# Designs tried in a protein design run: peptides against a protein of PDB entry 3VA4. Part 109

Target 1, 107 residues: chain A of PDB entry 3VA4
Amino acid sequence: EPIGQLRLFSGTHGPERDFPLYLGKNVVGRSPDCSVALPFPSISKQHAVIEISAWNKAPILQDCGSLNGTQIVKPPRVLPPGVSHRLRDQELILFADFPCQYHRLDV

## One batch from the design tools (peptide; made by RFdiffusion4, then SolubleMPNN)

Design b2_p26_7_s2 (from b2_p26_7, 19 letters changed)
Fold by OpenDDE base, seed 2:
Structure b2_p26_7_s2 (fold): chain B 107 residues (1-107), chain A 26 residues (1-26)
Amino acid sequence: as target 1 above (107 residues)
Amino acid sequence: SAEELEAERLAERRRKELEAAREAAR
């Protein structure tokens, strides 16, 4: 059962897409094998990872040394590669130029 | 919201901070 969700906002690329997040490592990237597959050229093959260790703990977001970066929108923060960031509910994330929002699911 | 103000203006045009950070990380 998914513990969280990552929502890709709608845009010129197409409609909104919602990705379930599970316990363990949820890889965000352009590769189709990623848990959160963002098939766009500006996204690195393995761009970032959202790791969820428990249902009652905040997920950890890490950039994987992506080419075009990962940002927290509010408050603004550029994520250095490999540095852990605890995701807050409703947090806005920018992977390259693609805005997303994390929200926790009640399980 | 307005899709959270266009992702807060696409994180202020994906920030030159990001480019600087990536360059420094390499």
Scores: peptide ipSAE 0.667, ipTM 0.903, DockQ to the pose 0.058
Fold by OpenDDE base, seed 4:
Structure b2_p26_7_s2 (fold): chain B 107 residues (1-107), chain A 26 residues (1-26)
Amino acid sequence: as target 1 above (107 residues)
Amino acid sequence: SAEELEAERLAERRRKELEAAREAAR
């Protein structure tokens, strides 16, 4: 079962979409092989990764050297490539032009 | 929510800043 959820907010691209997050590496990117597939040209093929460890259900977000960047909204941070950020429940994330929200599931 | 909307507005501004910075670095 999923440990968390990433919500892509609705926008000009279409309606809201929810992506389950599992233990291990959840890749965010334009590539269809990604766990969180965002098929938009501004998203890098492998844009970012959300890693969830078995002993720690709080996920770690890293930008993978994306072209258009990954940002935390509050407090505001531009994530340098490969730098770990521990996600909090309900945290807002910007992948390129696309705002998303992380939700921790009660499991 | 209103708070989320405000956060989204901030994100948009930050996005523009990031884009401008990357373009300037080239």
Scores: peptide ipSAE 0.653, ipTM 0.899, DockQ to the pose 0.055
Fold by OpenDDE base, seed 1:
Structure b2_p26_7_s2 (fold): chain B 107 residues (1-107), chain A 26 residues (1-26)
Amino acid sequence: as target 1 above (107 residues)
Amino acid sequence: SAEELEAERLAERRRKELEAAREAAR
């Protein structure tokens, strides 16, 4: 079962979408093979990764060298490629120009 | 929702800031 959820907020692209996050690597990217598939041109094929371990269910977010970047909104931080960021519940994330929110599920 | 709207506004501002930073780096 999913350990977390990534919510893509509604926008010009369409309605809000919720993506389940599982243990292991959850790749965020434009590629349809990604766990979090964001089929938008500004998103890199493999844009970022959210990794969740069984021992620490707090996800680690890493930018994968994306073209248009990954940013934590509050407090503001542009993530350098490959640098780990521990996600907090309800954290707002910007993938390129797409705002998302991480939600930890109680499971 | 109000939350979504606020997040979008915030994201928009941050996106512009990031873009400006990247442009300056080129």
Scores: peptide ipSAE 0.645, ipTM 0.899, DockQ to the pose 0.061
Fold by OpenDDE base, seed 5:
Structure b2_p26_7_s2 (fold): chain B 107 residues (1-107), chain A 26 residues (1-26)
Amino acid sequence: as target 1 above (107 residues)
Amino acid sequence: SAEELEAERLAERRRKELEAAREAAR
């Protein structure tokens, strides 16, 4: 069962999409094999990864050396490739030019 | 929320920046 959710905000690309996040590695990328498949040209095939090691721990976000980067919105920062960022509940994330929000599922 | 709105604004600016960067790279 999903431990968290990544919400892709609505935009010019279309409506909001909600992606379940599970224990382990949740790959964010353009490739259809990704757990969080964002089929947009500006998204790298394997753009980033959200790793959840336990249901009661904050997920770890890492950029995978994406072309257009991964950013935390508040406080604003570009994530260097491979550097772990602990996600807070309700964290706002930009994958390239796509804003998303993480929230944990209280299951 | 305000944070969501700010995120959307940031995304918009980022898209513009990326577009400009791509144009400059060509």
Scores: peptide ipSAE 0.667, ipTM 0.905, DockQ to the pose 0.059

Design b2_p26_7_s4 (from b2_p26_7, 17 letters changed)
Fold by OpenDDE base, seed 3:
Formats: sequence, structure tokens, C-alpha cells
Structure b2_p26_7_s4 (fold): chain B 107 residues (1-107), chain A 26 residues (1-26)
Amino acid sequence: as target 1 above (107 residues)
Amino acid sequence: SAEEEEAEKEFEELKKKLEEEAERLA
């Protein structure tokens, strides 16, 4: 069962897409085998990772040394590679230039 | 959606701030 969800907002690439997030490491990247597969040229093959250790703990987001970066929107912040960022519910994230939003699911 | 529009606006604002910072530091 999914513990969280990552929403990719609609855009020139197409309609909104929702990706379930599970316990453990959820890799965000261009590679099709990623948990959150974003098949876009500006996204690195392994761009970032969202790690969920427990249902009652905030997920940890880390950039994996992506070319075009991972950013938090509120407040604006570029995440240095490998630095842990604790995700808040409803947090807005930019993977390269793609706006996304994380939210916790009721389980 | 409202959230999407907000995200897009804030992204553009961030880009603007980064550009201004780059110009200031150049």
C-alpha cells in the first residue's frame, strides 16, 4: 500500500500524473525502472530519491547529483547533492523545471 | 489547478531571483 504520493502537475509534456510512494527508497529519474519515472531529457537517469522509513515519519528527499537540480519552492531552496531534506505534507518540489507536489496518504 | 498555477508562479519568481543574484555576483 502506498504511504504517500508525488504529483507531477500538467504541462506541455501532458496531463497531471500521480506516482505512489512506498516504504523504502523511491527513486525519481528519467530511467523507466525508477519508482517515479519522469521520461524527460532534462531529468537525470537517477535524479533524486524520496526515502520513507515509516508511515509516521516525514520522508527524506535527496538530490542524487542531478544535472539540472532539485529545488524546494517554499521557501525557495536548491538542494545540494546528498543533503537530506525532510518533506512536509503538500510540499512543492521542482525536479529540473518540472513542478511536483508531495502529499501523505491516509493509511 | 490553483496549486499548479501557484507552483508555476513561484518557479518563475525563483528563476527571477536567481537571475538577479547571478547578475549581482557577476
Scores: peptide ipSAE 0.029, ipTM 0.552, DockQ to the pose 0.053
Fold by OpenDDE base, seed 1:
Structure b2_p26_7_s4 (fold): chain B 107 residues (1-107), chain A 26 residues (1-26)
Amino acid sequence: as target 1 above (107 residues)
Amino acid sequence: SAEEEEAEKEFEELKKKLEEEAERLA
């Protein structure tokens, strides 16, 4: 079962979508085989990765050298490629210009 | 630069949207 969730907020692209996150690497990207498939031109094929090592540990977010970047909203921070960022519950994230939110699920 | 300023403006707008939607859904 999923132990986390990435919510893509609604926008011009369409309605809100929720993506389950599992133990291991959850790739965020434009490629349809990504765990979090965001089929938008501004998203890199392999944009970022959310790695969850254990259900009781915060996930690690890394940008994969995306063209349009990965940013934390509050406090604002652009994530350099390959640099680990520990995701807090309810963290607000921008993948390119797409607003998302991570939240931990109760298991 | 102009590009940097535009990027900053876009980011601020997106932050506002995120915050509003997060509050609505919380």
Scores: peptide ipSAE 0.025, ipTM 0.519, DockQ to the pose 0.034
Fold by OpenDDE base, seed 4:
Structure b2_p26_7_s4 (fold): chain B 107 residues (1-107), chain A 26 residues (1-26)
Amino acid sequence: as target 1 above (107 residues)
Amino acid sequence: SAEEEEAEKEFEELKKKLEEEAERLA
């Protein structure tokens, strides 16, 4: 049962895609083994991680030392590697240059 | 979608500030 959703907006790469997020670590990256697999060259193999605990459904986003960074759109912020960022519902995120949005599911 | 449209608008509004912050924080 997914706890959240990460939406990759449509673009030159293709159509919009939704990725379910579960309890535990949801790795965002180019590697096909990632929970959120973004198979794009500008995405690091293990780019970032969205961790959702059983006690707190608000996900924690951390950049994993990605080459092209992880950024919060509003307010603008580049996430330093390993620094925890608590995701808010509907928050807009840039993984490299790919715009995404986190959505908390009603479970 | 409406969400995408809103996201794109926000991105357009904030891309300059984001770029500046990226420059500062990188």
Scores: peptide ipSAE 0.027, ipTM 0.563, DockQ to the pose 0.045
Fold by OpenDDE base, seed 5:
Structure b2_p26_7_s4 (fold): chain B 107 residues (1-107), chain A 26 residues (1-26)
Amino acid sequence: as target 1 above (107 residues)
Amino acid sequence: SAEEEEAEKEFEELKKKLEEEAERLA
């Protein structure tokens, strides 16, 4: 059962896509083996990770040393590699140049 | 630099787009 969701907004790449997030590590990356597979050149094979320890705890986002970075939109913040960032519900994120939004699912 | 300036502009545009998208879904 998914605990959260990562939404990739529509763009030149195509329509909006929603990715379920589960307990444990949800890897965001270009590799098709990633939980959140973003098959785009600007995304690193293993770009970032969203780790969820429990359904009632905020997920932790970490950039994995990606080439084009991971940023929080509001307030603006570039995430240094390996630094933990607690995701707020409805958090707006940029993986490279791809706008996304995290939201907690009702479970 | 020119590259940094371009990156900044692109970032701001993406931020705006993301915020607008989020508002529509709120």
Scores: peptide ipSAE 0.023, ipTM 0.524, DockQ to the pose 0.035

Design b2_p26_8_s1 (from b2_p26_8, 16 letters changed)
Fold by OpenDDE base, seed 5:
Structure b2_p26_8_s1 (fold): chain B 107 residues (1-107), chain A 26 residues (1-26)
Amino acid sequence: as target 1 above (107 residues)
Amino acid sequence: SALIEELIEEHARREPELAARALAAE
């Protein structure tokens, strides 16, 4: 069952979307094979990864060397490629310019 | 949320340029 959720907020692309996050690597990217598939030109085929090692541990976000980057909103931070960022519940994330929010689910 | 609304507005503004950059790079 899903341990977390990534919400893509609504915008010019359409309505909001909720993506379930599972144990292991949840790849964020433009490729349709990604767990979090964001089919938009500004998103790299494999843009970032959210890795969940255990249900009781915070997920780790890493940028995969994306063209347009991955950022944390509060406090503002551009994530260097391959550097681990521990996600907080309700974390606001920008993949390129797409605003998203991580939410921990009750499991 | 006012912050989220601002982020959505910035997304609308920046996406066309970022999309064009990506398409040109490939």
Scores: peptide ipSAE 0.593, ipTM 0.917, DockQ to the pose 0.916
Fold by OpenDDE base, seed 4:
Structure b2_p26_8_s1 (fold): chain B 107 residues (1-107), chain A 26 residues (1-26)
Amino acid sequence: as target 1 above (107 residues)
Amino acid sequence: SALIEELIEEHARREPELAARALAAE
């Protein structure tokens, strides 16, 4: 059912969490309505979006003009708002300062 | 991994500041 997974690593906020990613838009944000809800003050209500299409299951990540930004770890890059970034399997992402990892599921 | 551990450490260090920034912006 899920096409991918976003892992939020453990930290001072609590234990590790895994979020399933589906076809369409998977919104990352502090709002509880987000598919990937990160209920932390440093995260914007609608922080970023991970979109997965049926044509190409490789996700597209876009920052939504968040306050504290979205970054790719390797190679290091701050994502400009609205600019598409194609996620690679096992890619490390920072939403604000929260480290996450994308994992493509074999489906 | 070592890299992930480093990222977690940086998170722990920076989160209070980023949280405060967000609260101030509200």
Scores: peptide ipSAE 0.602, ipTM 0.918, DockQ to the pose 0.911
Fold by OpenDDE base, seed 3:
Structure b2_p26_8_s1 (fold): chain B 107 residues (1-107), chain A 26 residues (1-26)
Amino acid sequence: as target 1 above (107 residues)
Amino acid sequence: SALIEELIEEHARREPELAARALAAE
């Protein structure tokens, strides 16, 4: 069962999409094999990873050395590649320039 | 929210540039 959710807000690319996040590594990237597949040119094939080690622990977000970066919105922060960022519930994230939001699910 | 709407707007503005950058890097 999903432990969390990553919401890709609607935009010119299309409607809103919700991606389930599971225990382990949830890769965010342009590759269709990614757990969170964002099929957009500006997204790296393997852009970032959201790792969830336990249902009761905050997920860890890491940029995988993406071309266009990964950012936290509040407070604004560009994530250095490989540096762990603990996600807060409802965290707003930019993968490249795509606005997303992490949501913890009740499990 | 206003912030989210702003982010969406900014995305729309910047995507072409970022997409082009990615294309050039390939």
Scores: peptide ipSAE 0.529, ipTM 0.902, DockQ to the pose 0.932
Fold by OpenDDE base, seed 1:
Structure b2_p26_8_s1 (fold): chain B 107 residues (1-107), chain A 26 residues (1-26)
Amino acid sequence: as target 1 above (107 residues)
Amino acid sequence: SALIEELIEEHARREPELAARALAAE
C-alpha cells in the first residue's frame, strides 16, 4: 500500500506518469530497477532517493550525487548531495530538469 | 498551473543539452 505518490508531469517525453512511494527507500533514477524509473539520459542511473519511515510519513529526499542535480522549486534550492530534505505535501521537485510533484496519500 | 507550465517549457528547452552532457560523460 503506497504512502505517497510522485507525479512526473507530461512533456516532450510523453504523458503524465504517477509513481507509488512505499515505506523504505524509493530510488529515483534512469536504471529500470529503480522504484521511480525515469528512463531519460539526463537522469543519473541512481539520481536521488526518497525515504519514508514508519515513524514519520513525511519523506526525506536526498540527491545521490547526480550529474544534473536535484532541485526544490519553491523556494528555489539546489540540494547538495546527501543532504536530507523533508518533503512537504504538493512539493515541486526537479530531477535534472524534469518537473515532478510529491503527493502525500491519506492511508 | 502557470508555474507547472513554465517548468515544462523550461524542461523542453534545456533537456537536449542536459541529455547531451550526460551522454558525453558516460
Scores: peptide ipSAE 0.632, ipTM 0.924, DockQ to the pose 0.916

Design b2_p26_8_s2 (from b2_p26_8, 15 letters changed)
Fold by OpenDDE base, seed 2:
Structure b2_p26_8_s2 (fold): chain B 107 residues (1-107), chain A 26 residues (1-26)
Amino acid sequence: as target 1 above (107 residues)
Amino acid sequence: DELIAQLIAQHARREPAAAARNLAAE
């Protein structure tokens, strides 16, 4: 059962997409094997990871050394590779420049 | 949401260059 959701906002790539997030590691990347597959050329094959250790714990976002980076929007911050960032509910995230939003699901 | 609209617009502007960078790096 999904514990969170990552929303990819609509854009030139197409309509909005919602990706379920589960306990454990949810890999964000261009590779089709990623839990959050973003099949776009600016996204690294293994771009970032959202790790959820428990349903009642904030997910941890880490950039995996992506070329085009991972950013938090408010306040603006580029995430250094491998550095843990605790996601807040409704957090706006940029993978490369793809705007996304994390939100918790009630479970 | 104005902020989200701005981010979407920014993405549209930046994606081509970001794509090119990644392609070149591979």
Scores: peptide ipSAE 0.781, ipTM 0.962, DockQ to the pose 0.903
Fold by OpenDDE base, seed 4:
Structure b2_p26_8_s2 (fold): chain B 107 residues (1-107), chain A 26 residues (1-26)
Amino acid sequence: as target 1 above (107 residues)
Amino acid sequence: DELIAQLIAQHARREPAAAARNLAAE
């Protein structure tokens, strides 16, 4: 069952989308094989990874060396490739310039 | 949410250039 959710807000690309997040690695990227598939040109094929462990349900976000980057909105922070960022509930994230929000599920 | 609205608007402005960068890099 999903432990978290990543919401992609609506925009010119289309309507809002919700992606379930599971234990292990949830890859964010343009590739259709990604758990969080964002099929948009500005997104790298393998853009970022959200990893959730059994002993720590707070996800760890890492940029995978994406071209257009990964950012945290509050406080503003550009994530260097491979550097771990612990996601907080309701965290606002930019993959390239796509605004998303992490939501922790109560399970 | 005003902040989210601002981010959405920013995305709309920046996506074309970001898309072009990725396409050129491939």
Scores: peptide ipSAE 0.780, ipTM 0.962, DockQ to the pose 0.924
Fold by OpenDDE base, seed 1:
Structure b2_p26_8_s2 (fold): chain B 107 residues (1-107), chain A 26 residues (1-26)
Amino acid sequence: as target 1 above (107 residues)
Amino acid sequence: DELIAQLIAQHARREPAAAARNLAAE
């Protein structure tokens, strides 16, 4: 079962979407084979990765060298490529400028 | 949520240019 959820807020692209997050690597990107597929032109084919381990259920977010970047909203921070960021519950994330929110599930 | 609304509005403004950058890079 999913350990977390990534919510993409609604916008001009369409309605809100929820993506389940599982143990291992959850790749965020425009490529359709990504676990979190964001089929939008500003998103890199492989944009970022959310990795969840059994030892630490708090996900680690890393930008994969995306062109338009990955940011944490509060406090504002641009994630350098490959630098680990531990996601907090209800964390607001920008992939390019797409606002998303991580939600930790009780499992 | 006011913050989320602001982020959505910001996205709407920035997406066209961000899309163009990616397209040009490919």
Scores: peptide ipSAE 0.779, ipTM 0.962, DockQ to the pose 0.908
Fold by OpenDDE base, seed 3:
Structure b2_p26_8_s2 (fold): chain B 107 residues (1-107), chain A 26 residues (1-26)
Amino acid sequence: as target 1 above (107 residues)
Amino acid sequence: DELIAQLIAQHARREPAAAARNLAAE
């Protein structure tokens, strides 16, 4: 059962999409085998990872050395590659320039 | 949400150049 959710907002690419997040590593990237597959040219094949170590712990976001970067919106911050960022519920994230939002699920 | 709308608009403007950078790097 999913512990969290990543929402990709609608845009020129198409409608809104919701991706379930599970215990372990949830890879974000253009490669089709990623847990969060974003098949868009500006996204790196292996762009970032959201790691959930336990259902009662905050997920950790890390950029994987992507070309176009990963950013937190509020407060604004560019994530250096491999540096851990603890996700807050309702966190707004940019993968390249794609706006997304993390949401903790009640399970 | 106004902030989300601004981010979506920014994405629309920036995506072509970001896509071109990735294509060139591969």
Scores: peptide ipSAE 0.780, ipTM 0.962, DockQ to the pose 0.907

Design b2_p26_8_s3 (from b2_p26_8, 17 letters changed)
Fold by OpenDDE base, seed 4:
Structure b2_p26_8_s3 (fold): chain B 107 residues (1-107), chain A 26 residues (1-26)
Amino acid sequence: as target 1 above (107 residues)
Amino acid sequence: SELIEQLIAEHARREPLLAARALAAE
């Protein structure tokens, strides 16, 4: 079962989407094989990764060298490629310019 | 929230530019 959730807010692309996050690596990207598939041209095929371990359920977010970057909104921070960021519950994230929110599930 | 609404609005404004950049980089 999912340990977390990534919400893509509604916008010009369409309605809100919720993506389940599981133990291990959850790849965010334009490729349809990604766990979090964001099929938009500004998103890199493999844009970022959210990794969740069994002993530390707080996800680690890394940008994978994406073209348009990954950012934390509050406080504002651009994530350098490969640098780990520990996600907080309700964290607001920009993949390229797509606003998303991480939610920790109570499981 | 107001912040989320602002992010959505900015996304709408910037997406065409970022999409064009990505297409040009292919």
Scores: peptide ipSAE 0.613, ipTM 0.919, DockQ to the pose 0.909
Fold by OpenDDE base, seed 3:
Structure b2_p26_8_s3 (fold): chain B 107 residues (1-107), chain A 26 residues (1-26)
Amino acid sequence: as target 1 above (107 residues)
Amino acid sequence: SELIEQLIAEHARREPLLAARALAAE
């Protein structure tokens, strides 16, 4: 069962999408086989990873050396490649310029 | 929220540039 979700907000690209997040590594990227597939040119094939080690632990977000970066919105922070960022519930994230939000699910 | 709306607006502004950059890098 999903431990969390990543919401891609609606925009010019289309409607809102919710991606389930599971235990382990959830790869965010343009490649269609990514757990969070964001099929947009500005997104790297393997852009970032959200790793969930346990249902009761905050996920860890890492940029994978993406071209256009990964950022946290509040407070604003560009994530250096490979540096772990602990996601807070309701965390607002930019993959490239795509606004997303992490939401912890009840498990 | 207001912040989310701002993020969406900024996305709309930036995406063409970032997409172009990605295309050029490939």
Scores: peptide ipSAE 0.612, ipTM 0.919, DockQ to the pose 0.927
Fold by OpenDDE base, seed 2:
Structure b2_p26_8_s3 (fold): chain B 107 residues (1-107), chain A 26 residues (1-26)
Amino acid sequence: as target 1 above (107 residues)
Amino acid sequence: SELIEQLIAEHARREPLLAARALAAE
């Protein structure tokens, strides 16, 4: 059962997509093996990771040294590689420039 | 929301550039 959800908003790449997030590490990247696979050239193969240690704890987002970075939208912040960022519910995230939103699910 | 709409619009503008950069870096 998913603990959270990452929504990729619609765009030139296609329609909106929702990715379930589970306990443990949810890798975001271009590689098809990633839990959150974003098959776009601007996304690094292993771009970032969203780690959920418990259902009642805020997920931790870390950039994995991606080429085009990972950013929090509000307030604007570029995430330094490997530095933990606690995700807030409804957090708007940019992987490269792909706008996404984290949603906490009630479980 | 308007913010999300803006993000989507910016993405449309910037993605081609970032994609090109990534391809060149490989």
Scores: peptide ipSAE 0.607, ipTM 0.918, DockQ to the pose 0.874
Fold by OpenDDE base, seed 5:
Structure b2_p26_8_s3 (fold): chain B 107 residues (1-107), chain A 26 residues (1-26)
Amino acid sequence: as target 1 above (107 residues)
Amino acid sequence: SELIEQLIAEHARREPLLAARALAAE
């Protein structure tokens, strides 16, 4: 049962995609075995991780030392590698330059 | 959302450069 969702907005890469997020570590990256697989050259093989420790706790986002970075949009902030960022519901995130949005699922 | 549309537009502009950088770093 997914606890959250990461939405990749539509763009030149194709249509919108929704990725379920589960308890534990949800790896975001270009590698096909990532929980959130973003098969695009600008995305690092293991780019970032969204860790959900409990259904009622805010997920933690960390950049994994990606080449092109991970950013929060509002307010704008580049996430230093390995530094925890607590995700807010409806958070807008850039993995490299790919705009995404996290939202919590009501379960 | 106007903000989201702006992000999508910027993505379209920057992706070729970031993709090229990634390929060079392989």
Scores: peptide ipSAE 0.599, ipTM 0.917, DockQ to the pose 0.900

Design b2_p26_8_s4 (from b2_p26_8, 15 letters changed)
Fold by OpenDDE base, seed 3:
Structure b2_p26_8_s4 (fold): chain B 107 residues (1-107), chain A 26 residues (1-26)
Amino acid sequence: as target 1 above (107 residues)
Amino acid sequence: DALIQQLIAEHARREPLRAAEALAAE
């Protein structure tokens, strides 16, 4: 059962996509084996990780030393590689330049 | 949402360049 969801907004790449997030590590990256597979050249093979330790705890986002970075939109911030960022519900995130949004699911 | 639409627009502008750069780097 998914604990959260990461939404990739629609764009030139195609329609909106929703990725379920589960307990543990959810890897975001270009590699097809990633939990959140973003098959785009500007996304690193293993770009970032969203770790969820419990359904009632905020997920932790870390950039994995990606080429084009991971950013929080509000307030604007580039995440240093390996530094934990606690995600808020409805958090807007940029993986490279791809806009995404995290939201907590009611489970 | 205006902000989201702005982000989508920025992505549309930047992705082709970023894609090309990434391909060139590999």
Scores: peptide ipSAE 0.656, ipTM 0.926, DockQ to the pose 0.810
Fold by OpenDDE base, seed 4:
Structure b2_p26_8_s4 (fold): chain B 107 residues (1-107), chain A 26 residues (1-26)
Amino acid sequence: as target 1 above (107 residues)
Amino acid sequence: DALIQQLIAEHARREPLRAAEALAAE
């Protein structure tokens, strides 16, 4: 059962997409085997990781040394590679220039 | 949400360039 959800907003790439997030590592990247597969050239094959632990369901986001970066929108913050960021519910995230939003599911 | 719409608009403007740059780097 998913613990969270990552929404990719609609854009020139097409309609919005919702990706379920599970316990463990949810890899965000262009590679098709990523949990959050964003098949776009500006996204690195392994761009970032959202890790959710059993005892702390608040996800930890880390950039994986992506080419075009990972940013938190509010307040603005560029995530240095490998530095942990605790995601808040409804957090707005930019993977490269792709706007996304994390939503914590009540399960 | 106004902020989300701004982000979507910025993405629309930036993605073509970023996509081209990424493809050129491969």
Scores: peptide ipSAE 0.662, ipTM 0.925, DockQ to the pose 0.786
Fold by OpenDDE base, seed 2:
Structure b2_p26_8_s4 (fold): chain B 107 residues (1-107), chain A 26 residues (1-26)
Amino acid sequence: as target 1 above (107 residues)
Amino acid sequence: DALIQQLIAEHARREPLRAAEALAAE
């Protein structure tokens, strides 16, 4: 069962998409093999990873050395590659320029 | 949410350029 959700807001790319997040590593990237597949040129094949070690712990977001970066919106922050960032519920994230939002699910 | 709408708008403006840049970098 999903422990979290990553929402990709609607835009020129199409409608809103909700990606389930599970225990372990949820890779965000352009590659279709990614748990969170964002098939857009500006997204790196393996762009970032959201790791959930336990259902009751905040997920850890790490940029994987992406070309266009991973950012937290509020407060604005570019995530250095490989540096762990604990996601807050309702966290707004930019993968490249794609706005997303992390939601914790009650499980 | 005004902030989200702003982010969406920014994305709309920036993505075409980023997409082109990414393709050129391949």
Scores: peptide ipSAE 0.656, ipTM 0.925, DockQ to the pose 0.795
Fold by OpenDDE base, seed 5:
Structure b2_p26_8_s4 (fold): chain B 107 residues (1-107), chain A 26 residues (1-26)
Amino acid sequence: as target 1 above (107 residues)
Amino acid sequence: DALIQQLIAEHARREPLRAAEALAAE
């Protein structure tokens, strides 16, 4: 069962979408076989990864050397490629110019 | 980064509406 969720906010691209997150590596990218598939040209095929090691631990977000970057919104921070960022509940993230939000599920 | 600041501002403007929508859907 999913233990987290990534929400893609609505925009010019279309309506809001929610993606379940599981134990292990959840790849964010344009490739259709990504756990979080974002089929947009500005998203890299493999853009970032959200790794969840345990249900009771905060996920780790890493940019995978994406072309258009990964940023935390509050406080503003550009994530260097491969550097681990521990996600807080309700964390706001930009993948390229797409705003998303992580939240932990009650499991 | 100007683009990031614009996206943050846009998100801030939309947050109240999204919160209201979420509450209405529950």
Scores: peptide ipSAE 0.032, ipTM 0.612, DockQ to the pose 0.039

